# Peptides against a protein of PDB entry 3HUF, part 240

Target 1, 320 residues: chain A of PDB entry 3HUF
Amino acid sequence: MWIIEAEGDILKGKSRILFPGTYIVGRNVSDDSSHIQVISKSISKRHARFTILTPSEKDYFTGGPCEFEVKDLDTKFGTKVNEKVVGQNGDSYKEKDLKIQLGKCPFTINAYWRSMCIQFDNPEMLSQWASNLNLLGIPTGLRDSDATTHFVMNRQAGSSITVGTMYAFLKKTVIIDDSYLQYLSTVKESVIEDASLMPDALECFKNIIKNNDQFPSSPEDCINSLEGFSCAMLNTSSESHHLLELLGLRISTFMSLGDIDKELISKTDFVVLNNAVYDSEKISFPEGIFCLTIEQLWKIIIERNSRELISKEIERLKYA

## One batch from the design tools (peptide; made by RFdiffusion4, then SolubleMPNN)

Design b2_p30_1_s3
Fold by OpenDDE base, seed 1:
Structure b2_p30_1_s3 (fold): chain B 320 residues (1-320), chain A 30 residues (1-30)
Amino acid sequence: as target 1 above (320 residues)
Amino acid sequence: KKKEEEEKKKEEEKKLEEEAEKEYEELLKK
């Protein structure tokens, strides 16, 4: 999201979030959803127009800012952004830090981009929330992104956490829920005068972990916890692969259970399967190899003695 | 009357711009 602050109390010592939209900036405007009052004698009554665009699809993957357009309103002394005069037709900016000078005001409006990109676990929740979040200047998506800062967990009561949630946790993404999104949707008007009123997602995250026994105490408890073990997996999802990599596993991929030969078995400690394959093919599993789902693996990984548990299961099947 | 009030407001605005220009020049001299 864009946040503005200014020197010399020209913004009354307050920070403000700029959501996507158009703002008239000047001395003789009243602060509201479309106006930014600047308290300086050196600026015009109506000095500039700021236009914040909604996030692009690219911004979800890059963590880039919403485009910031500045237009001077034909003022005597013009408007500058990063020491450059704004062009007569206005200019657009994709820099994360903007120093905006209105006319000859000695104090600048400092605009900075606070990156927030929300990944959703399922398309239904994305469809429900994406429009509202985009109107807050928050990029949203389903796919894994290096720019992802937050992950929305699906609260299906009584279900195991998804692979996406497991991976988001290990990737140290802030996991949030629908309650946080609901709260986030209510603050839009309150943050006009005070950007600090934006809810802290870390508190939501702490509460999720504390109240759900399916999470370890920290990602660090699981990262590389299976270093030295080898697994084979069906080449089904990139997230599953990345999850197993974060556990420190050596990973071999196969296309079908029929590709699991004696050579692969000899080099592999266990086979990781998706639920559909596990349930359908359980009767046809190769002898002498431990097969489990990612969810079953996760249940072992969250235990303090995960390495011992895995070793015992591997041994049990080798001597059976 | 409305034109005179608009002209007075423009003159006051011009004075405020000139005062601001002076304040800016004084700030640049410090």
Scores: peptide ipSAE 0.036, ipTM 0.523, DockQ to the pose 0.131
Fold by OpenDDE base, seed 3:
Structure b2_p30_1_s3 (fold): chain B 320 residues (1-320), chain A 30 residues (1-30)
Amino acid sequence: as target 1 above (320 residues)
Amino acid sequence: KKKEEEEKKKEEEKKLEEEAEKEYEELLKK
């Protein structure tokens, strides 16, 4: 989201969030959803127009800002952004920091981008929330992205967390639920005057972790916890692979259970299977190898003695 | 120091405003 603040109290010492939309900026306007009052006599009654675009699909992957357009409203002294005069037709900016000078005002408006990109685990929930979140200037998507700051889990009591949720936790993404998204939707009017009224996602996250025994105390307890072990996995999902990498595992991939030969077994401590293959093929597992699902592996990893637990399971199958 | 620098900037701004108003009044008289 874009946040503006200004020097010399020309914004009354307040920070304001700018959502996607158009704003008339000037001395003789009233603060509302489409106007920004600037308290300086050197500023024109109507000085500039700010237009913030909705996030692009690219912004979800890059964590880049919503495009910020500035147009001077034919003022005597013009408008500058980052010491450059705004062109007659207006200019568009993708920099994360903008110093906006209105006319000869000795105080600048500072616009900065607070990165917030929300990944969804569920396509139905994305479909429900994407439009509203985009209108807040928040990029949204389903696919993993290095720019993601938040991950939405479904608030289903008693459901197992998904691989996506496990991975989001380990990569230190702030996990949120629908309650936080609802709260975000309510603050749109109040944040016009005070950007500090934005809800803290970390409080939501802390509450999720506290109330769900499927999460470890910290990501650091799990990251590289299985360093030195080797696994084989069915080539099914990129998220599963990335999750196993964050555990410090050496990973071999195979296409079918029939590809698990004696050589692979000799180099592999355990095999990770998806639920569908695990349930269908339980009777046909190769002898002498430990097979488990990601959910079963997660239950071991969240324990304080995860390395001892996994070693014990590996040994149990070698001597059976 | 910051307060004195802000006060000086406000005084400079006030002078620029008075000049801009005079120029506008002169333009309306032509």
Scores: peptide ipSAE 0.031, ipTM 0.616, DockQ to the pose 0.094
Fold by OpenDDE base, seed 2:
Structure b2_p30_1_s3 (fold): chain B 320 residues (1-320), chain A 30 residues (1-30)
Amino acid sequence: as target 1 above (320 residues)
Amino acid sequence: KKKEEEEKKKEEEKKLEEEAEKEYEELLKK
């Protein structure tokens, strides 16, 4: 989201969030959803127009700002952004920091980009929330990206957390839920005058972790917790692969259960299967190897004695 | 230094306010 602040109390000492939309900036406008009052006699009554675009798909992957357009409203002294005079037709900016000077005013408006990119675990939740979040200047998507700051967990009562949720947690992404999105949707008007009223997602995250026994206390409790163990998995999911890598596992890939030969079994501590393969092939598992789902593995990993638990399961099947 | 720079900026703003007031008065006389 874009946030503006200013020197010399020209914004009355307040910070303001600028959502996607158009703003008239000047001395003789009233602060509202489309106007920014600047307190200086050295500026025009209507001095500039700010236009903030909705997030692009590229912005979701890069964590780049919503495009910020500045137009001078034919003022005597013009408008500058980053010490450059704004062109007659307006100029667009993708820099994360903008120093905006209105006319000859010695005090500047400072605009800065606060990065927030929300990944959704399921397309239904994305479809429900994407429009509202985009209108807040928040990029949204389904795919993991290096720019992802927040992850929306699907609250299905009684289900295990998804692989996406597990991976988001290990990547130290702030996990949020629908309750946070609801709260976020209510603050749009209140944050116009005070950007500090933006709800803290970390509070939501802390509450999710505290109230759900499927999460360890920290990502650090799980990262490299299985160092020295080896697994084999079906080459089906990049996210599942990255999750297992973050656990410190050596990973071998196979295409079918028939590829699990005696040589692979000799080098592998356990086999990780997706739920569909696990349920369909449960009767035909290779002898002498521990087969489990990612969800079953996760249930072991969140335990304080995860290494001992896995070792016991491996031993049980080697001597059976 | 920061206080002196802030005072200088306030003095510049005051001068610009006086210029803007004069321009406004000239516009009202036309």
Scores: peptide ipSAE 0.035, ipTM 0.600, DockQ to the pose 0.107
Fold by OpenDDE base, seed 4:
Structure b2_p30_1_s3 (fold): chain B 320 residues (1-320), chain A 30 residues (1-30)
Amino acid sequence: as target 1 above (320 residues)
Amino acid sequence: KKKEEEEKKKEEEKKLEEEAEKEYEELLKK
């Protein structure tokens, strides 16, 4: 989201979130959802127009800012952004930091981008929330991204957490739920005058982890917990691969169960399968190898003695 | 140093406010 602050008292010593939309900036406007009052007589009554665009799809993957447009409203002394005069038709900016000078005012408005990018695990929830979140200047999507700061878990009662949720947790992404999204949507008007009123997602995350026994106490409890073990995985999901890497596993990939030969078995401690393959009555697993789902693996790795548990299962099948 | 720079900026702003006020009064007389 874009946040503005200013030098001196020209913004009354307050920080403000700029959501996507259009703002008239000037000395003789009243602060509201479409106006920003600046307290300086050196500034025109109506001096500039700021326009914040909604996030692009690219912004979801890069964590880049919503496009910031600045137009001077035909003022005597113009407007500058990063020491450059704004063009007559306005200019657009994708820099994360903007120093905006209105006319000859010696104090500047500083706009900075606070990265917030929300990944959804569920396409239905994305469809429900994306429009509202985009109107807050928050990029949203389904795919994994290095720019993701928050992850919305699917709360299906009685289901295991998804691979996406597991991976988000190990990546130290802030896991949130629909309650946080609802709260985030309600604060829009209250944060106009004070950006510090933005809700903290960490409290939501702490509550999710505390109330769900499917999570370890921290990502550090699981990261590299299986260092020294080797697995083979069906080449189906990048998220699953990255999850297994974060566990410290050496990973071999295969395309079909028929590709699991004696050589692969000799080098592999266990095989990780997706649920569709594991649950298939038509599939005979190779003899002498431990096959499990990623969800079954997760149930083991969240235990404090995960290494001992995995070792026992491997040994049980070698002697069977 | 930071306080002296801020005081200097406040004095500069005050001069610009006085100029802007004069310019505005001249614009109202037209």
Scores: peptide ipSAE 0.038, ipTM 0.613, DockQ to the pose 0.106

Design b2_p30_1_s4
Fold by OpenDDE base, seed 3:
Formats: sequence, structure tokens, C-alpha cells
Structure b2_p30_1_s4 (fold): chain B 320 residues (1-320), chain A 30 residues (1-30)
Amino acid sequence: as target 1 above (320 residues)
Amino acid sequence: DEEKKKEEEEKKEKELEEEAEKEFEEELKK
């Protein structure tokens, strides 16, 4: 989201969030959803127009800001952004930090991009929330992204967390639920005067972890916890592969259970299967190899003695 | 020191407004 602050008291010492939309900026306007009052004598009654675009699909992957358009409203002294005069037709900016000078005002408006990019685990939930979140200037998507700051999980009591949620946790993304999204939707009017009124996602995340025994105390407890072990996995999910990498595993991939030969068995400590293959093929597992699902692996990983537990399961199958 | 700096900046803004009004009145007289 875009946040504006100003030097001196020209914004009354307050920070403001700029959601996607159009704002008239000047001395003789009243603060509302489409106007920004700036208190300076050197500023025109109506000085500039700010237009914040909705996020693009590219912004979800890059963590780039919503496009910020500035137009001078034919003022005597013009408008500058980052010491450059705004063109007659207006200019568009993709920089994460904008110093906006209105006329000869000695104080600048500082606009900065606070990165918020929300990944969804479920396409139905994305479809429900994407429009509203985009109107807040928040990029949304389903696919893994390095720009992802937040991850939405479904608040289903008693359901196992998904691989996406596990991976999001290990990536140190802030896990949120639908309650946080609802709260975000309510603050839109209150944050016009004070950007600090934005709800803290970290509080939501702390509450999720505290109330769900499927999460370890920290991502650091799990990251590289299985360093030195080797696994083989069915090449079905990128998130699954990345999850196993974050555990510090050496990973071999195979396309079918028929590709699990004696050579692969000799080099791997265990095989990770998806639930469908695990349930359908339980009777046909190769002898002498430990097969488990990602969900079963996760239940071991969240334990303090995960390495000992895995070693014990590997040994149990070697001597059976 | 910060209060004095603020007062000096407010004074400069007032001088700039008075200059801008004077220039506008001179342009209207042409």
C-alpha cells in the first residue's frame, strides 16, 4: 500500500494510506476519500492530482508498487517528483519512494510503498477476496511468489494444514485467516487520517500459531532440521519440493513408483508420496524403504526430536 | 533549535506567498 507522510506540519503530522483511486491535493480541499488537504501557503488551492492504480498481476510476483500517477493542475510553480518536474500531461511512477514537492513549498510529501502481497491457498477464497484486496492496493494470487508477505489459510477447526500453509510458514510469511481479511475491509475509512490504524497482521499470526498445535514454535525449529538425510519424491508439486528443500533434505525426483529401483533405494532414507499415491499404492510399496506423505512428515518435523523420530522409523523398516 | 527552524520556514513560506500575490497582481495590470 502507498503511505504518505510529510515534512513539517503540512499533513498535520499524520500519515495516510492512499488506496487505489484519484485524489485532489491542495490547500483548499477537505480530507476525504478523494481529497488530501495540504497546509502550506505556497501551495495552490487545487495543486495536484494523485492517481493510484490497482495492482497488476506482475506486481504480485515482483512486490512492486501500484502505479502512482501525478498531474500538476496548471499551477504557477508546478509539481516535482524526486527533484524532476512533472510533465504537462502528468507522469507515472513505479519507484517505491517518492518525494513530492508542491510548488515552492519547502516541505515535501514523502510517499513510500509498504509491501503487502497476499497469497491464497484456495482458488475459491481468492475469488471471494481478490477484488476487495485489489481495491486496497494489495496484489493477490495463488502461485508461490518471492514477493509474498502474507498467506491466507482457511480457518477450519480440526483440519490438517495444507502443504501450502506449511511452506508459507517455513518461508516466514505472515499466515493470516479470513478474520484478518474482514478486519482489513473495515478500516478503509479510518486510515484516511491515520495510517497507524491498520490492523497488525502479526497479531493475527500469533493467535493462529497459539491456537493450532500443528505449528512449531518458529520456522527456525524446522529449517534444515533434516540436514544430512536424503529423500525421493514424486514430481507432482513445486511447493512440496521447495518445502523439502527448506528442511535441508537432498531430494531425488521420480515420475512413477516403477522408477524406484535398487539404486534409488540405496541412496535414499525415505520416499515422500502425495496422499493419492500413498493411499492407492500402500500394498505395492518396495520392501526396505520408508514411505510417508508430506503430512506425515510434517507431524514428525514439528516434534523437538524430529531427527531421532525419523531415524527410528527408517531403522524399524530396515529390520522388519 | 527545531522550533526556531520551523518559525524560519513559516516566515519563508509567508514571504513566498506575498511575492506570488504581487506577481499575480502585476500580471493582471498588463
Scores: peptide ipSAE 0.024, ipTM 0.536, DockQ to the pose 0.090
Fold by OpenDDE base, seed 1:
Structure b2_p30_1_s4 (fold): chain B 320 residues (1-320), chain A 30 residues (1-30)
Amino acid sequence: as target 1 above (320 residues)
Amino acid sequence: DEEKKKEEEEKKEKELEEEAEKEFEEELKK
């Protein structure tokens, strides 16, 4: 989201979130959802127009800012952004930090981008929330992204956490739920005068982790916890691969259970399957190898003695 | 009466611009 602050109290000492939309900036405007009052004699009654675009699909993957357009409203002294005069037709900016000088005002408006990218685990939840979040200037998506800062956990009552949630946790993303999204949607008007009123997602995250026994105490307890073990991965998602890498596993990828020969079994500690393959092929599992799902692996990983538990299961099946 | 009000507002705006120009020049001299 874009946040503006200003030097010399020209914004009355307040910070403001700028959501996607159009703002008239000037001395003789009243602060509202489409106007920004600036208090300086050197600023025109109506000085500039700011236009913030909704996030692009690319912004979700890059963590880049919503496009910020500045137009001077034919003022005597013009408008500058980062010491450059704004062109007559306006200019668009993708920099994360903008110093906006209105006319000959000695004090600048400082606009800065606070990165927030929300990944959804569930496409139905994305469909429900994406429009509202995009109108807050928050990029949203389903796919994993290096720019992802927050992850929406799907709360199905009585279900295990998804692979996406497991991976988000290990990546140290802030896991949030629908209650946080609801709260976030209500603050739009309150943050106009004070950007600090933006809800802290870390409180939501702490509550999720504290109240759910399916999470370890820390991502650090799980990262590289299986270093030195080798697995074969069959018909799993890219997120599953990255999850196993974060556990410190050596991974071999295969297309079918038929690719698992005696040589592979000799070099592999266990096989990781998706739920569909595990349920359908359970009777045809290769002899002498431990096969499990990601969810079953996760149940072992969250235990304090995960390495010992895995070793016992491997031994049990090699000698059975 | 509406034209005179517009001219007075434009005059006040010009006076404020000139005052601002002076304030800026004084700050550049500090």
Scores: peptide ipSAE 0.028, ipTM 0.523, DockQ to the pose 0.131
Fold by OpenDDE base, seed 5:
Structure b2_p30_1_s4 (fold): chain B 320 residues (1-320), chain A 30 residues (1-30)
Amino acid sequence: as target 1 above (320 residues)
Amino acid sequence: DEEKKKEEEEKKEKELEEEAEKEFEEELKK
């Protein structure tokens, strides 16, 4: 989201969130959803128009800002952004930091981008929330992205957390739920005058983790916890592969259970399967190796003695 | 140093306000 603050108390010492939309900026406007009052006599009654666009699809992957358009309202002294005079037709900016000078005012409005990018695990929830979140200047998507700051966990996803949630946790995203999204949607009016009134996602995250025994105490407890072990996995999802990689596993991929030969078994400690293959093919598992789901693996890795537990399972089936 | 800088900035703002007021008064006389 865009946040503005200013020097010289020209914004009354307040930090303000700018959501996508159009704002008239000037001395003789009242602060509301479409106006920004600036307190300086050197500034025109109506000085500039700020237009913040909704996030692009690219912004979800880059964590880039919503496009910020500035237009001078035919003022005598003009408007500058980053020491450059705004053109007559207005200019658009994608920089994360903007120093906006209105006319001759010696104090600048500082606009900065606070990155918030929300990944969804569930396409139905994305469909429900994307429009509202985009109107808050928050990029949203389903796919993994290095720019993601938050991950929406579906509480209705049953008794087990999804692979997406597991991976989001290990990559240190802030896990949030629908209750946080609801709260976030209601604060739009209250944050106009005070950006500090944004709900704390970390508090939501702490509450989720505290109330769910399927999470370890920290990502660091699981990262590289299985270093030195080798697994084979069915080439299914990128998130599954990345999850296993974060555990420190050496990973071999196969396309079918029939591709698991004696050579692969000799180099592999265990086989990771998706739930569908595990349930359908449980009678046809290769001899001399144990197969498990990612969910079963997760239940082991969250334990303090994960390495010992895995070792016992490996030994049990090598000597059976 | 910060207090002195603030006083200098406030002084500059007042000078610019006075210039803006003069320019506005000149435009009203045209």
Scores: peptide ipSAE 0.028, ipTM 0.565, DockQ to the pose 0.061
Fold by OpenDDE base, seed 2:
Structure b2_p30_1_s4 (fold): chain B 320 residues (1-320), chain A 30 residues (1-30)
Amino acid sequence: as target 1 above (320 residues)
Amino acid sequence: DEEKKKEEEEKKEKELEEEAEKEFEEELKK
């Protein structure tokens, strides 16, 4: 989201979030959803127009800012952005930091981009929230991205957390829920005058972890917790692979259960299967190896004695 | 229908990711 602040009290000492939309900036406008009052004698009654675009689909992957257009409203002294005079037709900016000078005002408006990209675990939740979040200048998607800052956990009562949620947690993405999104949707008007009224996602995250026994206290409790163990997995999702890597596992990939030969078994402590393969009554598991799902593995790794637990399960099958 | 919709959306996001990466690489070359 774009946040503006200014020197010399020209914004009355307040910070403001600029959502996607158009703003008239000037001395003789009233602060509202479409106007920014700036208090200086050198500023025109109506001085500039700011236009912030909705996030592009690509901004979700790059974490880039919503495009910021500045147009001078035919003022005597013009408008500058980053020490450059704004062109007559307006100029667009993709820099994360903008220093906006209105006319000969000695004080500048500083606009900065606060990165927020929200990943969703399911398409239904994305479909429900994407429009509203985009109107807040928040890129949204389903896939993990290096720009992803937040992850929406779907609260299905009684279900295990998804692999996506597990990975988001280990990657130190801030996990949020529908309650946070609901709260976020209400702040649009309140944050016009005070950007500090933006909901703290970290509080939501802390509450999710505290109230759900499927989470360890921190990602650090699980990262490299299985160092020295080896697993084999079906070449399925990159996310599942990255999750197992973050656990410190040596990973071998296979294409079918038939590829699990005696050599692979000799080098592998356990086999990780997807739920569809594991639950299939028609599939005979290889003898002499521990097979489990990612969800079953997760239940082990969140325990304080995860290494002991996994070792016991491996031993039970070697002597069976 | 839900799995197919998910797969279509995941495919669309893959395409967008690849496009974003290409544009970023092109911008770095300028």
Scores: peptide ipSAE 0.007, ipTM 0.208, DockQ to the pose 0.010

